# Ledger of designs, part 168: peptides against a protein of PDB entry 4CIC

Target 1, 148 residues: chain A of PDB entry 4CIC
Amino acid sequence: KVSTKGHYGVQAMFDLAQHFGEGPVSLKSIAERQGLSEPYLEQLIAVLRKAGLVKSVRGAQGGYILAREPRDIKVGDIIRVLEGPIAPVESVSQDDPEHSLKFDFSVTKSVWEKVKKSIEEVLDSITLADMLKDAEEAQMAQGYMYYI
Target 2, 147 residues: chain B of PDB entry 4CIC
Amino acid sequence: KVSTKGHYGVQAMFDLAQHFGEGPVSLKSIAERQGLSEPYLEQLIAVLRKAGLVKSVRGAQGGYILAREPRDIKVGDIIRVLEGPIAPVESVSQDDPEHSLKFDFSVTKSVWEKVKKSIEEVLDSITLADMLKDAEEAQMAQGYMYY

## One batch from the design tools (peptide; made by RFdiffusion4, then SolubleMPNN)

Design b2_p24_6_s3 (from b2_p24_6, 9 letters changed)
Fold by OpenDDE base, seed 3:
Structure b2_p24_6_s3 (fold): chain B 148 residues (1-148), chain C 147 residues (1-147), chain A 24 residues (1-24)
Amino acid sequence: as target 1 above (148 residues)
Amino acid sequence: as target 2 above (147 residues)
Amino acid sequence: MFSDDKEAFFIGAPEEGEKAALVL
């Protein structure tokens, strides 16, 4: 699972990308647009800020901005910051310490490593700029469906 | 996460693939080799059997066999049987029913659909026969390091 | 009674302890 944390983190970063160059966006306005609780968004933004993906702007028109251009932020960067390294399998070592899988079957691990690599490649191939473009194309396509 | 269920299901199916053509394998022997509890393995095998991936053989030398050749069973087939459809994101609708994500942001969904498709393509590209071959190659590589 | 919610194959949430891998 992309956790709720990763999912909402990508949504919040995408909202900041939509407002990139317009100045700082308030957490309240992001929370309202993205359907997030403001306290939860504050926790996400604090992590993203510490990782240097987001900047805080102080003042009456203060809030948050992307720390880099949307093209310079991959979905994989957001996910690694919020979730950590991508792993397709829980380390089975935690649930039953007595049944520590002595058979570290290299083969089953290799399947999951192939899955991991595939996910990393996908998430690292998508930038916030690609997401903005996809949103614009989707809005244009909806606009054309009302004119037919 | 590939749940513990999906992970152990792939291990159990791989064990049956290693014994394919040798006759039926007991659940006890699979459990011992794969480090699984026999009761948990029985639950997994019951699901895999209902899906037609495994057959039960009755008798003194009874047990389980693959229902198809290892080349005709994809890892994706095992995962879909045990876990259901591959989804990279939990439907956020379960954790907070009041904060049902009204923003079905087609764009964030499209990211997760791309991830889903990529996982499906990988899991559907790997058969139990490919896993057997990878195991043989790994064993040969270990054998050559001792000479 | 396995509820009819066809739990999609989720590639997990990390538990709190080890450095959260995006377990998908």
Scores: peptide ipSAE 0.029, ipTM 0.773, DockQ to the pose 0.204; fails the geometry check
Fold by OpenDDE base, seed 5:
Structure b2_p24_6_s3 (fold): chain B 148 residues (1-148), chain C 147 residues (1-147), chain A 24 residues (1-24)
Amino acid sequence: as target 1 above (148 residues)
Amino acid sequence: as target 2 above (147 residues)
Amino acid sequence: MFSDDKEAFFIGAPEEGEKAALVL
């Protein structure tokens, strides 16, 4: 499970990317558009802000903006901020002393390290700008299906 | 987290691969070598047997064997049997009616589908035979560091 | 002290109800 936190964190960051350059977006408006509770979104935004992915803007039209351009924020950066390092398995405690178990453990560990690396490569290959582009392409494709 | 079930399922299948061709291995011996509880291993083996990855051999030296050669069993096959289909996210219920939410949902879904595909490709690229080879190579490398 | 329990992004077991396997 990309935790509900990672999933909704990517959605909230994508909403901020769609409004990038329009000024600060209120938490309420993000929550309404993304189907999130405002209190839950406030917790996500607090973490993302502390990590320097989001900025708070003060004022009557205050809210949140991306702290960097959409092209400079990877999905992997969002996930690492919200969920921490990507780990496909818990580190089984190294405390089992028998030499034979260490060897078999090394081979199975290498499988999970390959999975980890693959996930990291995918998540680090996708930016919020790539997601915006995929959105525009999908919207164009839907627009063409209504005119035929 | 690969579930404890997937993780230990791969370990148990790898133990059976190391003993492939030596005859049937007892659940007790697998449990002892892999640091697993025998009752937990029995549940895993029952699922793997039902899926046709493991065979039960009856007799005084009865136990379990791989049902196929190590080269014909992918790590992805083991994971799919034990855990089901690889899903990076729960399907959020499609029931939210507003057109804007459907679109953003489609883009986020595509990210998770790319992650899913990448995991499937990795797990389907690794056989129990590849794991045996990696084990032999690691054992040789340790042997050379002691001379 | 915010415990730096950065829960690693675990490909976790599904909650009891849904048979999704390698949940990222």
Scores: peptide ipSAE 0.030, ipTM 0.776, DockQ to the pose 0.120; fails the geometry check
Fold by OpenDDE base, seed 1:
Structure b2_p24_6_s3 (fold): chain B 148 residues (1-148), chain C 147 residues (1-147), chain A 24 residues (1-24)
Amino acid sequence: as target 1 above (148 residues)
Amino acid sequence: as target 2 above (147 residues)
Amino acid sequence: MFSDDKEAFFIGAPEEGEKAALVL
């Protein structure tokens, strides 16, 4: 699974991308639009801020902004910040010593490495700017469906 | 995660592929070679058998064989049998109603659908025959390091 | 009719110490 954390992190970053250049967005307004709990969003934003993907603006009109342009933030960057390295298989070596993968099946590892690489390539190919474009295209397509 | 079930299922199917054409392999021998518990392997093999990926042979020299040639079994087929459809994101709609993804962000869904498709393409591009070839190539490379 | 809605397959878990990004 993309964890709930990764999913909501991408969603929150996309909301900030939609408002990029309009000034700071409050966590409350992001939470309301994205259907997130404000406390959960605070935790996500704290991690994203520490990683330098978002900036905090102080004051009565304070909130958060993207720290970079939407084109300079990949989905893969957001996921790596929130969840860490993309790993397709747990090293089963820790929880059950009786089921220690004693045979380092290099061949089975190579399958999972291929999966990892493919996921990384996809997530690193998608920027927040690409997501903004996809949203605009979807909105236009929906608009045409109401005029027919 | 590739669940432990998917991982060990691929491993057990690969062991059966290595012995393809040699006759039936006992679950005990697979378990010993693959470092699996025999009871856990019995559960995996039961699912794989029901899905028609393995066949049971009865008798004193009984055991299991692949139901198809290694080239006709994709890693994706094994994973779909053991774990079901490949999904990159849980439909968060079931476990936490307070965190119901109320906004069907079609755009965020499209990201995860691209990830899903990519995983499916990779797993469906790898057969047990490809894994056998990779094992042979790795063994040859190791042999050259000793000469 | 039991809907054979087999749970979706999920790929990825962190090693102890490394947060894995896509716990698919």
Scores: peptide ipSAE 0.030, ipTM 0.771, DockQ to the pose 0.170; fails the geometry check
Fold by OpenDDE base, seed 2:
Structure b2_p24_6_s3 (fold): chain B 148 residues (1-148), chain C 147 residues (1-147), chain A 24 residues (1-24)
Amino acid sequence: as target 1 above (148 residues)
Amino acid sequence: as target 2 above (147 residues)
Amino acid sequence: MFSDDKEAFFIGAPEEGEKAALVL
């Protein structure tokens, strides 16, 4: 499970990316557009803000904006901020040093490290700008299907 | 978290791979060598057996063996049997069809599908034979550090 | 000794419903 935090965090950051350059977006409007509870979104945005991915703008037209351009925010950055380091397996405490277990443990650990690396590479290869582009391409494709 | 089932399932299957061709291995011996509870291992092996990855051998020297050669069992096969299909995100039930949510949902879904595909490719690229080889290489490397 | 117990993003089993193997 990408935790609900990771999933909704990417959705909220993507909503902010869609409105990048249009000014501050209210949490209410993000919550409505993304199908999120406003209180839950407030918690996510508070974490993202503390990590410097989001900025709060004060005023009558206040709200939230991306702190960086969509191209400078990776999905991996969002996930690491919300969830912490990507780990495919909990580090089983190597409590018992004596048994021949160390060797088998090292090989199975290497499998999970390969999975970790693969996930990191994928999430670090996708920016919010790539997601915006994929969105535009999907809208164009749907638009063409209604004209045929 | 690869679930404890996935992790311990791969460990148990790797133990059976290390003993492949030596005959049936007892659940007790696997449990002892892998640091697993025997009752938990019994549950894992029951699933793996039903999926045809493991065979039960009956008799005084009975136990379990791999049902296939280590090269013919991918880590991905073990994970899919124990856990089911690899899913990076729970399918949020598309219960509400009305809102403009469909589009943003499709793009965010594509991110998780890319992650899924990448995990599947990695897990399907690693066999129990590859793990055995990595084990032998690591033993040799440790052996050379002690001399 | 600050345990930086930052909850690592773990690919776990889903709790209840759909059998998904590696849930990120």
Scores: peptide ipSAE 0.030, ipTM 0.780, DockQ to the pose 0.117; fails the geometry check

Design b2_p24_6_s4 (from b2_p24_6, 8 letters changed)
Fold by OpenDDE base, seed 2:
Structure b2_p24_6_s4 (fold): chain B 148 residues (1-148), chain C 147 residues (1-147), chain A 24 residues (1-24)
Amino acid sequence: as target 1 above (148 residues)
Amino acid sequence: as target 2 above (147 residues)
Amino acid sequence: MFEDDSDIFFLGAPEDGEKAALVL
């Protein structure tokens, strides 16, 4: 599962992508549009800022902007920043040396590595620009359904 | 993440695949080989049995067997039985109607649906027979490194 | 020897009983 943190982080980054080039967006406005608590969003944005995915702008029209163009931010980049490395199965900590006869069944591990790779490939194939395009296409499709 | 339940379920099913055609395997022997607690394995096997992925054999040489050939059991089948539907994002329970103006941003949902589909495709592309083959290849490769 | 500290984050089982097979 993408954690609530990863999910809301992608939503917040997508909101910033929708406003890219319009200037700084307030956390309050992002929170309102995305249905997030402002305090929770502050924590997410702090992490994303520290990772260099967002910039804070100070001033009367201050807020946050994407640090890069939407095409240069992958969903995978957002998830790795918020969650760390994408990994499908907990590394059972090797901390119990007496049960060290866990045949680390290289084969079962290989299944999870294949899943990991597949998730990484998907998340690294989707940019915020792709999400913007998908949103525009969905809005156009809804607009056409209201005219029929 | 595949839960501990999913992970150990795949390990237990793989152990049963390695012994497929050799007769019933005891839960104790599976637990010992896979480094699982026997009580935990009993719970997993009960679910897998109820789903028809394993059969219990009664008698002095009783135990468990795969209910189907290893080629007819996908990793995805095991995971769906143990965990349920593959979901990449927690469905935020719609139970708070006041916060119902979650723009279920169809676009963000579509990202997770793409991830879901990709995971399903991978897990449905791997059978227990593929895992057996990979194990044999790995054993051969290790055998060649020792000579 | 790069210890790939792949901190794999298990998100807990959803309380509401809908079995989700793969928690990412």
Scores: peptide ipSAE 0.026, ipTM 0.760, DockQ to the pose 0.103; fails the geometry check
Fold by OpenDDE base, seed 5:
Structure b2_p24_6_s4 (fold): chain B 148 residues (1-148), chain C 147 residues (1-147), chain A 24 residues (1-24)
Amino acid sequence: as target 1 above (148 residues)
Amino acid sequence: as target 2 above (147 residues)
Amino acid sequence: MFEDDSDIFFLGAPEDGEKAALVL
């Protein structure tokens, strides 16, 4: 699972990408648009800010902005910040040294490493800019369906 | 995460692949070799048998065998049987119809669908025969490090 | 000490019978 944290973190970062260049966005407005609780979003934004993906702006019209351009933020960067390293399987603690299991463990581990690599490659291939483009294309497609 | 069920299911199926052609393997021997509890393995094998990936052989030397050759069993087949369809994200119920959220939800969904497809492609590209080959290659490599 | 509340939610049985498999 992309944890609820990773999923909503990508949604919140995408909301900030949609407003990139418009100035600071309030947590309340992001929460309302993304269907998130404001307290939960505050926790996500705190982590993303500490990782340098988001900046806080102070003032009466204060809020949050992306710390980098949407093209310079990968989905993989967001997931790694929120969830840590992509681990398709918990490393069963290597601590049972006695059994002949080391070899079979190596082969099954290689399967999960291939899965990990594949997930990383996909998530690192998608930027917030790619998501913005996919959004624009989907809006255009819906607009055409109402005119036919 | 691959669930503990998926992980141990692949290990148990790989154990049966290593013994393919040698006859039936007891659950006890699989459990001992794979570091699994026998009751847990029994539950896994029951699911795998019902899905037609494993056969039970009755008799004094009874046990389990692969129902198909190792080359005809993908890791993806094992995972789908044990865990169901690969889902990278819970489908947040589409049931809140009112908000402009449908569009942003569609874009985020497409990201997770790309991840799903990539996982499926990897798991469907690996057979138990590929795992056997990787095992043989790793044993040979260790043998050469001692000479 | 950041508590590793990486609750990789293993989906418990979804209430509706669609077994979700590989949870990332």
Scores: peptide ipSAE 0.026, ipTM 0.759, DockQ to the pose 0.110; fails the geometry check
Fold by OpenDDE base, seed 3:
Structure b2_p24_6_s4 (fold): chain B 148 residues (1-148), chain C 147 residues (1-147), chain A 24 residues (1-24)
Amino acid sequence: as target 1 above (148 residues)
Amino acid sequence: as target 2 above (147 residues)
Amino acid sequence: MFEDDSDIFFLGAPEDGEKAALVL
């Protein structure tokens, strides 16, 4: 599952992408638009900043910007920063050593590796620029429904 | 995540597929081969039986069998029975109504729907028969390294 | 109406202290 952290992280990064080139966006304004608590967003932005996906701008009109163009940030990059490596199965290894999967059944492992690869391919195929385009297309489609 | 439940469920179903046509397999023998506790396997098998993926056979040589041929059981069928619908994102809906995703941002939702679809396509493309074939190919490849 | 109990579980850190992220 993408956690709430991954979900809100993508949402916050998408908000920054929508304002890319307009200058710094305040955390308050992102929180208000995205329906996030400002303290929770501060934690997400701190992680994303440490990873070099966002930059802080200081000053009276300070805030955050994307550190790269929207086309140069994949959804997969955001998820890997917030969540870590995409793993399709629980590593059963730690909490119950008695239920350690003694047989790394290579065949069942291969199923989960196929799932992992498929998720990585999807998330790495979607950029923030693709998300911006999809949003524009959705807005145009709504606009046309009101003119017919 | 495919939970431990989904993982072990696929493993137990694969064990039953390896013995398909040989008659009923005891839970004890599955548990021993798969490194599972018998009580945990009983819970998994009860769910799989209720879903009609396995059948119980009664008698002195009783146990469980696949209810269908290995080619007619997808990994996706097993996962949906054990885990429910494949959802790529937590439904944030119940425990914190203040953090209810008020904006179902259609664009972020579409990302997760693409992930969901991709997972479903993969899991629905793999049958227990495909897993049996992959196991045979792996055994042959190991056999050739020793000669 | 089956409620959308779409709970995605994250299972814990691999041994090397790197938290495995996206668990299906």
Scores: peptide ipSAE 0.026, ipTM 0.753, DockQ to the pose 0.151; fails the geometry check
Fold by OpenDDE base, seed 4:
Parts: structure tokens; sequence; C-alpha cells
Structure b2_p24_6_s4 (fold): chain B 148 residues (1-148), chain C 147 residues (1-147), chain A 24 residues (1-24)
């Protein structure tokens, strides 16, 4: 599953993408728009900043900006930063002697590796720029439905 | 994550596929081969049986068999039975009023739907027969490395 | 009445090793 952390991290990064080029965005404004708690968003932004996906701007108009253009940030980059490498199966640690995955049969592992690869390919195919475009298309479609 | 339940469920179903046509396999023998606890395997097999993926055979040579041929059982069928529908994101239940996903922006949802579809396509493309073939190929390859 | 039965809980706790991100 995409954790709540991954989900909200993508939402926060998408909010920053929507404001890209407008200057720094306050955490409060992101939290309000995305329905996130500000303390939770602070934790997400701290991780994203440490990974170099977000920059902090200081001053009275301070806040956060994307560190790269929306086209240069994949959803996969955000997920890897927040959650780590995409793994479809938990390696149940070798340390539970009763549940030792001793027979990590290469065949069952290969199934999960195929799933992993497929997820990575999808998440690496979607940029924040693609998400912005999809949002614009959705807004245009809604605008047309009100005029019919 | 493929839960431990999904992982072990696929392993148990694969073990039954390896013995398909040989008759009923005891839970004990599956548990020993797959490194599973027998009580845990009993729970998995009960779910798989209820879903019609496994049949119970009674008698002195009793045990379990696949209910269908290995080619007619997808990995996706096993996962859906054990874990339910594939969802890449937990729907954080609406009941936490502080974390209401109120702005489930259609755009972020569409990303996760693309991931879901991709996972479903992969898991539905792999049968127990494909896994059997991959196992045979791996055994042959190992045999060639030792000679 | 769409039964939103979509609660797939992936319960894997990342133990001390490599933090796996997208745990299905």
Amino acid sequence: as target 1 above (148 residues)
Amino acid sequence: as target 2 above (147 residues)
Amino acid sequence: MFEDDSDIFFLGAPEDGEKAALVL
C-alpha cells in the first residue's frame, strides 16, 4: 500500500507544483488546501527537503518551493524519498525462527519482482507536470459541464 | 505490501500446484516444505477452500488439492481471495475528522488507480502454471551450473 | 449504495532493514 505518508507526500508536492513559479508557499496554506495537519506536513516537508525535492525560502514571504521543475519530479521520486525503495513483499526478517522465509523460492520472489518493476515503471512515468496537466483538463471539463 | 498472508498463500498454492495430479497433499507436508507453521497454513487453506481455489479430500490419504488446474489459477485470484481487492492506497477511513481526505483530488486518485491497474494486470498475467514453468527452468539452470 | 469495501490493509511493519516504500 501507498502509506498515508506517501499519499499525503504526493498531495503536498502536487500543491507545491500548482504554485510553482509563484514564489514560496507557507506550510499552513498547503495544509489547509490539502486537508493535512500542519504538524504532519512539517514532517513530510522536512523529509522532502532533506532529499532535495523541496527548498525552504526564508523571510516574511518565506515558505517552501519545489527544488526542481514539476517535469523533473516523478511520483516515483517522491514515493522513494518518503517510503524508501518500492518493495511488494516485506522481507520478514530471518530472525523469527518459526516464520523463517527460508524457502524464499526464487519463483515466488520473481512474481513480486515483476510486480515491483511494474509499479516502479508506472510511478516513474508520472511527473508532477503530468499531474498538473491532468488537473487542468479536469477543471476545463467541469467548466464545460456547467455551461451545458 | 503483499502481506505475509498473501506471500504465504501464494507459496502454499504453488506447493499444491507442484503436486497437482499426484493426489491430496497434507498440510503438514506443505508447512514443512514452505517453512510455514501448520496452524498458520490451516488458516490460509481455510480461506482458499472457502473461495473455491482449494478442495479438501477426506480419508487416510486425505489432504488438499487445487480446485482448478494450475493454468486456471492466477496469482491475482489468490491475492484477491486472501487480501481482498488490490488497492495501492489505504482509504484512511473518513472517521478521523482531523485527517479527512476531503480533497481526494481526482488527480492524486488517478495516480493510484494507474498503479492499481498495473498491479492487477501483472498479477492476472501470472498463473500457477507459469510459476511451475519458471521453477522447472530455474532447476534446469542450476543443474547446468553444477556440471 | 456502493459498498466501499476497498480497505486493503497491508500490515507489514518495516523491521530494521531497508525501508521498503510501496509495500503492496
Scores: peptide ipSAE 0.026, ipTM 0.761, DockQ to the pose 0.142; fails the geometry check

